# Peptides against a protein of PDB entry 3B8E, part 14

Target 1, 230 residues: chain A of PDB entry 3B8E
Amino acid sequence: PFLIFIIANIPLPLGTVTILCIDLGTDMVPAISLAYEQAESDIMKRQPRNPKTDKLVNEQLISMAYGQIGMIQALGGFFTYFVILAENGFLPIHLLGLRVNWDDRWINDVEDSYGQQWTYEQRKIVEFTCHTPFFVTIVVVQWADLVICKTRRNSVFQQGMKNKILIFGLFEETALAAFLSYCPGMGVALRMYPLKPTWWFCAFPYSLLIFVYDEVRKLIIRRRPGGWVE

## One batch from the design tools (peptide; made by RFdiffusion4, then SolubleMPNN)

Design b1_p9_5_s2 (from b1_p9_5, 8 letters changed)
Fold by OpenDDE base, seed 2:
Structure b1_p9_5_s2 (fold): chain B 230 residues (1-230), chain A 9 residues (1-9)
Amino acid sequence: as target 1 above (230 residues)
Amino acid sequence: VIKKPIIEI
């Protein structure tokens, strides 16, 4: 998120405190859940053919999968950000380089993609309106991630939701998202304005995409045992 | 296009 903000000079998509809440609050429980699930996975029931190489390959594949999932999560957040700004008159192309004028409190006539003028206060309302949906989008995408990560090879439909740690992680992330979104004073403290419940649905296409992507990946692994995707 | 604040503050 922050790299695209610097490179593209777009309005701030996610506040620094919200980023910290994601990194510390939402990423820790998935990481713990995944560490336990890796321990429970059928990979540990098989004696490694070569303990050194098979462990390194497993760590690389896990790291690659998490890297890919993290990129899709970021894309989901940016999608929500661009949807919000587009609905408020700022098309994605118009946001490029806009940050300098956007953040200037003395410029009260910043034009949107439709020639409407925006005051500094109006721009900041829209900016802070993006922070909470971006966070919620990440949490909703993480629901799919937590569900799919339960097994390396098996479909979610084959194993069900038997992992108590996964269920706890889903509950904790959802509770945190609700707390940060709806607790009084969060708009002042975190610049996170309260969301209409409809914004929770903006992430669902990305959660579905992650789910489908992982199920297809797992299907390929099951059909080609010993492939490099293992 | 009318400015529709998504969040009615």
Scores: peptide ipSAE 0.020, ipTM 0.609, DockQ to the pose 0.118
Fold by OpenDDE base, seed 1:
Structure b1_p9_5_s2 (fold): chain B 230 residues (1-230), chain A 9 residues (1-9)
Amino acid sequence: as target 1 above (230 residues)
Amino acid sequence: VIKKPIIEI
């Protein structure tokens, strides 16, 4: 995310606070889920014949899957960002290189794609309005990730403990997103302005995309055991 | 006419 901000010189898509909330809030739940899955695998499976190689392979596969999912999550966040800015008059092409003028508090006549002039205050309201939906997009996309993690293993008992952790994670992420989005003073304190409930749905196509991606991946793995997509 | 932000604050 931050690399695109630097390379494209676009208005800031994610605030520092939203990044911290992702890193400390949303990313912890998958990490805990993985730690429990490893611990449960170690208890219930006979020790793999070579625990170092089998662990390394599984860690690499998990890392690749999460890396790919993380890229799709970032794309979802950026899509939401571009949609919000486009609906407010700033088309994606017009945002390229705009950061310098956007962040200048002395320039109060920054034109949008329709020739409308935007004051510094108006621009910052729109920018901070993007931060909350970006965060919410990540949370909604992570719902799909958590559902996907449930469908990987055939063991109903392993799924039972995972289901409680997953449900708790879903609740925690959603509660955090609701708190940051709708608690009074969050706009001033965290630069996270309240979002309309409709913005929660902007992430749903990406959640579906992740779901389809993982189902296709699973189908490929089932058809070609030991393939590069594992 | 300045477009109102989609999210009225």
Scores: peptide ipSAE 0.023, ipTM 0.558, DockQ to the pose 0.140
Fold by OpenDDE base, seed 3:
Structure b1_p9_5_s2 (fold): chain B 230 residues (1-230), chain A 9 residues (1-9)
Amino acid sequence: as target 1 above (230 residues)
Amino acid sequence: VIKKPIIEI
């Protein structure tokens, strides 16, 4: 989020503190879940492994999977951001380079894509209006990640522990999202205004996309064991 | 031009 904010000079899509809450709060449970899944994989696959090379390969595979998933998550967040701004009169093309004028409190006549003038206060309302749905979009997309983690292994015995970690992760992420979205003072502290329940659904296409992406990835791995997609 | 309502969140 912050990199695109700097590169594209768009209005700030998500606050820095909120990003830290995502990185520290929502990403930990998926990371732990995947680490446990791999540890269980290594225990069950008692092939004589070179502990240095095979650990490095697994770490690279994890890093690549997380990197790809994280990119799709970011795309989902930005999609929600662009939808909200477009519905408020700012088309994506018009946002490019707009940050300088957007953040200037003395400019009260910033035009949108339809020629409507926006005061500084109105612009900041719509900016902070984007922060909460962006965060919630990430959480909803992360639900798909947790479900993906569960479906990596067909073992019924492993489903039990994975189900607990999955349910706990889903609960934690959703509770954090609800807390940050609806707790009094979050609008001032984190610049996150409360959102209508309808915005929770904006991420669902991307959550589905991640699910489909992983199922396709798994299908490719099953058909070509030892391929670069592992 | 009637200002497009800010989406009520």
Scores: peptide ipSAE 0.024, ipTM 0.611, DockQ to the pose 0.159
Fold by OpenDDE base, seed 5:
Formats: sequence, C-alpha cells, structure tokens
Structure b1_p9_5_s2 (fold): chain B 230 residues (1-230), chain A 9 residues (1-9)
Amino acid sequence: as target 1 above (230 residues)
Amino acid sequence: VIKKPIIEI
C-alpha cells in the first residue's frame, strides 16, 4: 500500500493506524493457524528423505503462497479505495499526482473529475472514509483465506481444533471490523470513519478470486503429485 | 447504530 502511495502520488489509501490494526488484529489468527499447520505437518510427514532441504522447501512454498494471498488482499483493498473515490467524483486517472494538492490544507478548491470543488475538510473525510472499507476488505478477503486453510487437511481430529481456531478468528476479525467501523469516536481517535453496509460487498469478488486461486492450485497439485506446489 | 458517513453521499 505505502509503495503505491509514493509511486503514484495518490491520496493515502491506508492510514498508519489501519495498518497497525491489520498487523495486530487480523494477522495474528492467520499466523497462529500457520503455526498449528506446520506443527501438524511435522506430525503427519514420514521422516523427510532430507530433513533440512524438505523443511526449507516447505517454508518457501508456504511463504510464496502467503505472499500471493497478501498481494490479492492488497489488490482488493485498492479496488475498494478506487471504487469509493470514483463514487465521490474522483476517477482513478485523476488521482495520479493529486496527493500534493490533496494534502495541502490551504487549497480548498481541488477539482474532482466532474469539475466539483472540494475543501480540505471534505477531502480528508473522503480519504478517511476509504481507510475503514480498505480494512474491512482485508478482513472479508481473510475470511476466504481462513476457510481455504480448513479444506487442506483430511484428519477429523485436526478439523476439530482447526474449526475452533477458524471460528474464533472469523469472530475476532469481524468483531474488530465492526468495532472500528461503528463505535462512536473512532473517526476522531483512529481517523476511521464509518462505512455504508454496501462497502462490505466490494471485497466479495476478491474473496471469490482467492477461492478460485486455491482450487486451481489444488487441481495442479493433484495432477502433478510431488511437484513444487505442495 | 450504523453511523452514516458524515458526507451525505
């Protein structure tokens, strides 16, 4: 997110507080789920023919899969950001290079794509209105990731513990998203303004994309047993 | 209470 903000000089899509809420609130449960997944993988794998290389390969594969999921999450967040700004008169092309004038508190006549003038305060309200839906988009996309992690393992006993962690994670992320979005004073304290319920649906295409991606990955693994994608 | 955004959009 921050790299695109610097390169494209667009209005800030994700605040520092929102980043902290993602890192501390939403990423903890996936990290715990991963730690359990690794521990259970070590229990089920026959002694690897070469313990050092097979652990390194598995860690690299996990890291690549999570890196790819993280990119899809970021794309989902940016999509929501661009949709919100477009509905407010700022088309994506118009946002390129706009940051300098957008962040200037003395410029109160910044024009949108339709020639409407926006005050500094109005622009900041729209910007902070994007931060909350960006966060919510990440949470909704993470729901898909968590559900995908459930479908990987055949053990009924492992499904029980994973189901509790999954349900807890989904509940925690959703409760946090609702709290940050709708609690009084969050706009002042965290610069996260409340979102319309319609913005929750902007993430759904990206959640579906993650499901399709994982099903395609599983299909490739099934067709090439012992390939680099396990 | 679902807070509506301050800007009537």
Scores: peptide ipSAE 0.016, ipTM 0.533, DockQ to the pose 0.073

Design b1_p9_5_s3 (from b1_p9_5, 8 letters changed)
Fold by OpenDDE base, seed 3:
Structure b1_p9_5_s3 (fold): chain B 230 residues (1-230), chain A 9 residues (1-9)
Amino acid sequence: as target 1 above (230 residues)
Amino acid sequence: LIKKPLIKV
């Protein structure tokens, strides 16, 4: 979020404190839950790891988890951000470089893509209205990320959802997201205004995409062991 | 309780 904010000079998509709430709040229980995942059915079919040469976590798995999936998650967040701003009169192209005038409290006539003037207060309302759906979008895509992390090779349909701690983690992160989104005072404390329930669905295509992408990847690995996708 | 987007359009 901040890199694009700096590079593109767009209105701030997500606050720093909100990011801390994601990293320390919504992600903690889910991450711990993965330690309690049952072994995959094929674990005994794998060759033993050489402790001298083989890492516990494959660099390919790290690259996929933090690289490719992280990029899809970021795209989901920014998609939600751009949709909200577009519905409020600011098309994506118009946002480029707009931050300078957007953040100036003395400019009360910033025009949107349709020639409508926006006061500083109105601009900050729409900005903080974007923060909450962006945050919720991250949580929704994290559902898919957590579910795909259950297995390295087997389909989630083969593994099943037997890990009660993981299920609890999904509930906890969602409940925390709802709390942070709707609790009184969060608009002042976190710059998160309460969102319409419809915005919870904005990330669903991206969550589904992450899930399908990983299931296809795992399918390829199962059919072609030792391939470049592994 | 729920703030709606300002939607000026």
Scores: peptide ipSAE 0.027, ipTM 0.650, DockQ to the pose 0.081
Fold by OpenDDE base, seed 4:
Structure b1_p9_5_s3 (fold): chain B 230 residues (1-230), chain A 9 residues (1-9)
Amino acid sequence: as target 1 above (230 residues)
Amino acid sequence: LIKKPLIKV
């Protein structure tokens, strides 16, 4: 998010508070699930023919898969951001380079894609209206990650503690998202304005994409035993 | 109090 903000000079898609809540709240559960999955994979590893190479390959593949999922999650957040801004008159092309004028308090005549002028206050309301749905989008795509982790066939028998942690994490993420989205005063305290329930659905295509991505990955692994994607 | 996005359309 921050890299695209710098490179494209777009209005800030994600606030510092939302970033902090992702890093400390939402990303911890996937990290824990990864640590348990690595531990489970190490328990299920028959003596690897080459413990150094097979461990390195598996760690690299896990890291790549999670890196790719993280990119899809970020794309989901940006999609929600662009949809909200487009519905408010700012098409994606118009947002490129707009940050300088957007963040200037003295410019009260920033035009949208339809020639409508926006005051600084109105622009900041729209910006802060984007922060909450970006966060909610990340939570909703993380539900897909949790479902993927739960549907991993090899962990079905040891799933008891992992499933409890995943379910608890899912509940915590959802509760945090609901709290930050709907608690009175969050707009003032955290610059997170409340969401219409419709914005929760903007993430669903990306959750489906993550699910399809993982099913395709699993299918490739099943069809190519001994391939680079093990 | 779901603040409607300021759809200036």
Scores: peptide ipSAE 0.025, ipTM 0.643, DockQ to the pose 0.121
Fold by OpenDDE base, seed 5:
Structure b1_p9_5_s3 (fold): chain B 230 residues (1-230), chain A 9 residues (1-9)
Amino acid sequence: as target 1 above (230 residues)
Amino acid sequence: LIKKPLIKV
């Protein structure tokens, strides 16, 4: 988020406070829950791996998969950001370079893509109204990320949802996201303005994409043992 | 509590 903010000079898509709420709030319990996941049923069917070569390859593949998933998560957040700004009169092309005038408190006549003028206060309300849905989008895509992390090779449908701590983590992160989004005073304290319930659904296609991507990856691994994807 | 985005359009 921050790199695109610098390169494209767009209005800030995600605040530092919202990033801290993700890293320290919504992700901690889910991450801990993975320590309690049951071993995959096929562990005893795997051939003995060479501990020197196969660990390094596996770490690289895991790193690449997490990198790819992280890119899909970021795309989901930016999609939500661009949709909200477009619904408020700011088309994506118009946002390029707009940050300089957007962040200037003395300019109260910033035009949108339709020639409408926006005061500094109005622009900041829209900006902070983007931060909360971006945050919620990350939580929704994290549901898929957490679920796919239950297994390395088996389908989630083969593993099942038996880890009660993981299920609790999914509810906890969602409840925390709702609390931070809708609790009175969060706009002042965290600069997180409440979002319409419809914005929760903007992330669903990306969450589904992450899930399908990983299930297809795992299916390929199961069908081609010893391939470059293990 | 749910602020409607400032839909000027």
Scores: peptide ipSAE 0.026, ipTM 0.641, DockQ to the pose 0.116
Fold by OpenDDE base, seed 1:
Structure b1_p9_5_s3 (fold): chain B 230 residues (1-230), chain A 9 residues (1-9)
Amino acid sequence: as target 1 above (230 residues)
Amino acid sequence: LIKKPLIKV
């Protein structure tokens, strides 16, 4: 998020407070829950890996897969951000370089893509209106991330959802997201304005994409052991 | 120009 904010000079898509809520609030219980995940049933069917060659390749590929998933998550957040701003008159192309004028409190005539002038206060309302949906979008894509992290090689359908702590984590992060989005005073306290229920669905295609991507990855790994996808 | 209502997200 910050890299694109700096490079593209767009209005701030995600606030520092919302990032802290993700890193410390929504991700903590899910991450702990993975420590309680049952061992994959297929561990005993794996030939003993050569610890020198196979481990390094697998660590690199796992790192790449997590990097790719993180990119899809970020894309989901930015998708929601761009949709919100577009609905408020700011098309994605118009946002490029706009940050300088957007953040200037003395400029009260910033034009949108339709020639409508926006005061500083109005712009900040729209900006903070993006922060909450971006945060919620991350939570929704994290559902998929957490579920796919249950296994390295087996399908989630083979492993099942037996980890009650993981299920609790999914509910906790969702409940926290709802609390932060809808609790009165969050706009003042956290700069998180309330969210239309429809915005929860913006991330669903990305969440599904993450899930399908990982299941396909795992399927390829199972069918072609030692391939570039492990 | 009627300001587009701020879409309360």
Scores: peptide ipSAE 0.024, ipTM 0.612, DockQ to the pose 0.157; fails the geometry check

Design b1_p9_5_s4 (from b1_p9_5, 8 letters changed)
Fold by OpenDDE base, seed 2:
Formats: sequence, C-alpha cells, structure tokens
Structure b1_p9_5_s4 (fold): chain B 230 residues (1-230), chain A 9 residues (1-9)
Amino acid sequence: as target 1 above (230 residues)
Amino acid sequence: VRKVPLKEL
C-alpha cells in the first residue's frame, strides 16, 4: 500500500495507525493459526524422506503462497479505495500525481474528474472515509485466508471448521473491525470514519477470488503429488 | 454532476 502511494503519488489510501492495526491486530491471529496448522499438518504427514530438504521446500512454497495471497489482499484494499474515490468523483487515472495538491491545505479548488471543486476539508473527509473500508476489506479477505489455511492439500469442505484457533481468529478480527469502524471517537483518534454496512460487501469478490485460487492450488497439488506446488 | 453528499458514504 505505502509503496503505491509513493510511486503513483495518490491520496493516502490507508493511514499509518490503520496499517499498524492491520499488522499487529489482524495479522497476528492468522499467523498464530497458521503456525499451529503447519505443526498439525507436519504431524499428519508421514516422516519426510529427507527432513531438511522437504521442510525447506515446504517453507518456501508456504511463503510463496502467502506472498501471493498478501498481494491479492492488497489489491482488494486498493479496489475498495478506488471504488470509494470514483463514487466521489475521483477516477483512478485522475488520482495519479494528485497527492501534492490533495495534501495542500491552502488549495481549496482541487478539481475531480467531473470538474467539481473540492475544499481541503472535503478531500480529507473522503480520504479518511477510505481508511475504514480499506481496513474492513483486509479483514473480510483474511476470513478467506483463515478458512483456506486450515489445510495444505484438502478442500475446506473436506476438513470442516474444527480448528478452535481459526474460529477464534475470525471472531477476533471481526470484533476488532467492528470496534475500529463504529466506536465513538475512532474518527478523531485513528482517522477512521464510520462505515456503512454496504461497504463490507466490496471485499467479497476478493475473498471469493482467494478461496478459488487456493482451491485450485490444492487441486493441482492433489493431482500432481511431488510437483512444484508442494 | 451533483457532489455525492459526504453523509451518504
């Protein structure tokens, strides 16, 4: 997120405090869940023929899969950001290079893609309105991650929702998202304005995409045992 | 084009 903000010079899609809440609040429980699931999966596997090589390969492929999932998560957040700004008159192409004028408090006539002038206060309201749904998008996408991570090879439908840590992670992330989105004072403290319930649905296509991606990945692993996807 | 009311977000 922050790299695209620097490279494209777009308005800030996610506040620093919101980033910290993602990294510390939403990523820790998934990471713990994954560490336990990895341990359970390794116990359920027959002893690797070469414990050092097979462990290294498995760690590399897990890291690559999570790296790819993390890219899809970031794309989901940016999609929500671009949708909100487009609904407010700022098309994605118009946002390129706009940051300099956007962040200038003395410029009160920044034009949108339709020639409407925006005051500094109006621009900051729209910017802070993007922070909450970006965060919520990450949480809703992480629901898919928590569900898919339960199994390395089996479909979610084959193993079911029996992991208590996964269920706890889903509950904790959802509770945190609701707290940060709707608690009084979060707009002042975190620059997270309250979100309409409709914006929670913007993440669903990306959650579905992650789910489909992982099910296809697992299907490939099952059809080609010992291939590059294990 | 009407400014989308900021309250509708």
Scores: peptide ipSAE 0.019, ipTM 0.597, DockQ to the pose 0.108
Fold by OpenDDE base, seed 4:
Structure b1_p9_5_s4 (fold): chain B 230 residues (1-230), chain A 9 residues (1-9)
Amino acid sequence: as target 1 above (230 residues)
Amino acid sequence: VRKVPLKEL
């Protein structure tokens, strides 16, 4: 998130405190849940033939999985961010380079993509309104990603939801998302304005897309072992 | 598109 904010000079998609809540609150328990993944997964059923090489391969695969999850989460968050800003009159192309004028308190006539002028206060309300849905989108995408990451080749329907730690992590991150979204004072403390329940559904198409993509990938791997899709 | 933040909708 922060890298795209710097590179594209867009309005801040996600607050620093919200990032910390993701990294420490939502990602940690799921991460632990993947580390303690039951030996029933196709990842765990492969006894390491060589403890040194297979540990290194497992660490690399875990690192790649976490890196990919983090990228997918960021993409999901940005999708929701762009949808919200577009619905408020700011098309994605118009956001490029807009940060300089967006963050200037003295500019009260920043135009949106439709020629509507936005005051500094109105812009900050919209910005902080994006933070909560961005966070919630990460949580909803994490539901899919965590379920997907249980197996390399097996369908979610084949592996099931047997990891109690994962289920607990999914509950915790959802409870945290609800708390941060609806607890009084979060707008002042965290710059997270309350989220309308309808915006929780903005992430679902993206989560579903990732789920379907991975299930198709896994299906291809099962049907064509040794394909380039592995 | 209305110039209304989602918080005010």
Scores: peptide ipSAE 0.019, ipTM 0.595, DockQ to the pose 0.264
Fold by OpenDDE base, seed 1:
Structure b1_p9_5_s4 (fold): chain B 230 residues (1-230), chain A 9 residues (1-9)
Amino acid sequence: as target 1 above (230 residues)
Amino acid sequence: VRKVPLKEL
């Protein structure tokens, strides 16, 4: 997200506070779930014939899969951002290079794609209105990631503990998203304005895309054991 | 072009 902000010189799509809430709130539960899965797999599996290579391969494969999923998540967040700004009169092409004038407090006549003038205050409200949906988009996409993690292993016992962690993760992320989106004063304190319930659905196509991507990946792995997609 | 009221976001 931040790299595209620098390269494209667009208005800030995701605030620092929102980034911290993702990193500390939403990303911790998946990381803990993976750590428990690794620990449980180390207890239940026979020692791998080469623990260093098999661990390195599995870590590389996990890192690649999560890297690809993370790119899809970022694309989902940016899509939500561009949709919100387009609904407010700022088409994606018009946002390119706009940051300098957007962030200038003395410019109160920044035109949108339709020739409407926007004051600094109005622009900042729209910008901060994008931060919360971006966060919610990440949370809703992470629901797909958590569901994907459930479907990998046929161990009923592993599924039981993973199901509790999964349900807790889904609840925690959703509760955090609802708190940040709807708690009074969050707009002033965190620069996160309240969302219309409709914005929660903007992420659903991307959650479905991630789900389909992982099912296709699993299908390829099953058809080509030892392939580069594992 | 309707300024989408900020309240409607």
Scores: peptide ipSAE 0.019, ipTM 0.569, DockQ to the pose 0.106
Fold by OpenDDE base, seed 5:
Structure b1_p9_5_s4 (fold): chain B 230 residues (1-230), chain A 9 residues (1-9)
Amino acid sequence: as target 1 above (230 residues)
Amino acid sequence: VRKVPLKEL
């Protein structure tokens, strides 16, 4: 998020406090829950052909998968951000380079894509209104990420949701997202303004995309055992 | 497009 904010000079899509809430609030409990997940029965039964190289290859492939998932998460967040700004009159092309004037408190006549003038206060309300849905989008996408991380080769439907701690983590991060989004005073304390319930659904296509991507990946691995995609 | 904060929408 921050790199694109610098490169594209767009209004800030996600606040530093919101990033901390993701890293410490939503990611920690789920990550711990995955450490207690039962390994797939078939992964433990196959002796590694070379324990050193196969471990390194597995770590690299896991790292690549997490990197790809993280990119899709970021795309989901940015999609939500651009949709909200477009609904408020700022088309994505108009946001490029707008940050300088957007962040200037003395400019009260920043035009949107339709020639409407926005005061500094109005712009900051819209910006902070984007932070909360961006955060919620990450949480909703993380649901799919956590579910797919339960298995390496087997479908989630084959392995099932046996880890009660993982299920608890999904409820906890959702409850935290709802609390941060709707608790009185969060707009002042965290600059997280409440979102409409409809914005929770903006991330669902990306969660589904992650889920389908991983299930297809796992299906390919099962059909081509010993391929570079393990 | 309305110059309306999402709170007022």
Scores: peptide ipSAE 0.018, ipTM 0.588, DockQ to the pose 0.235

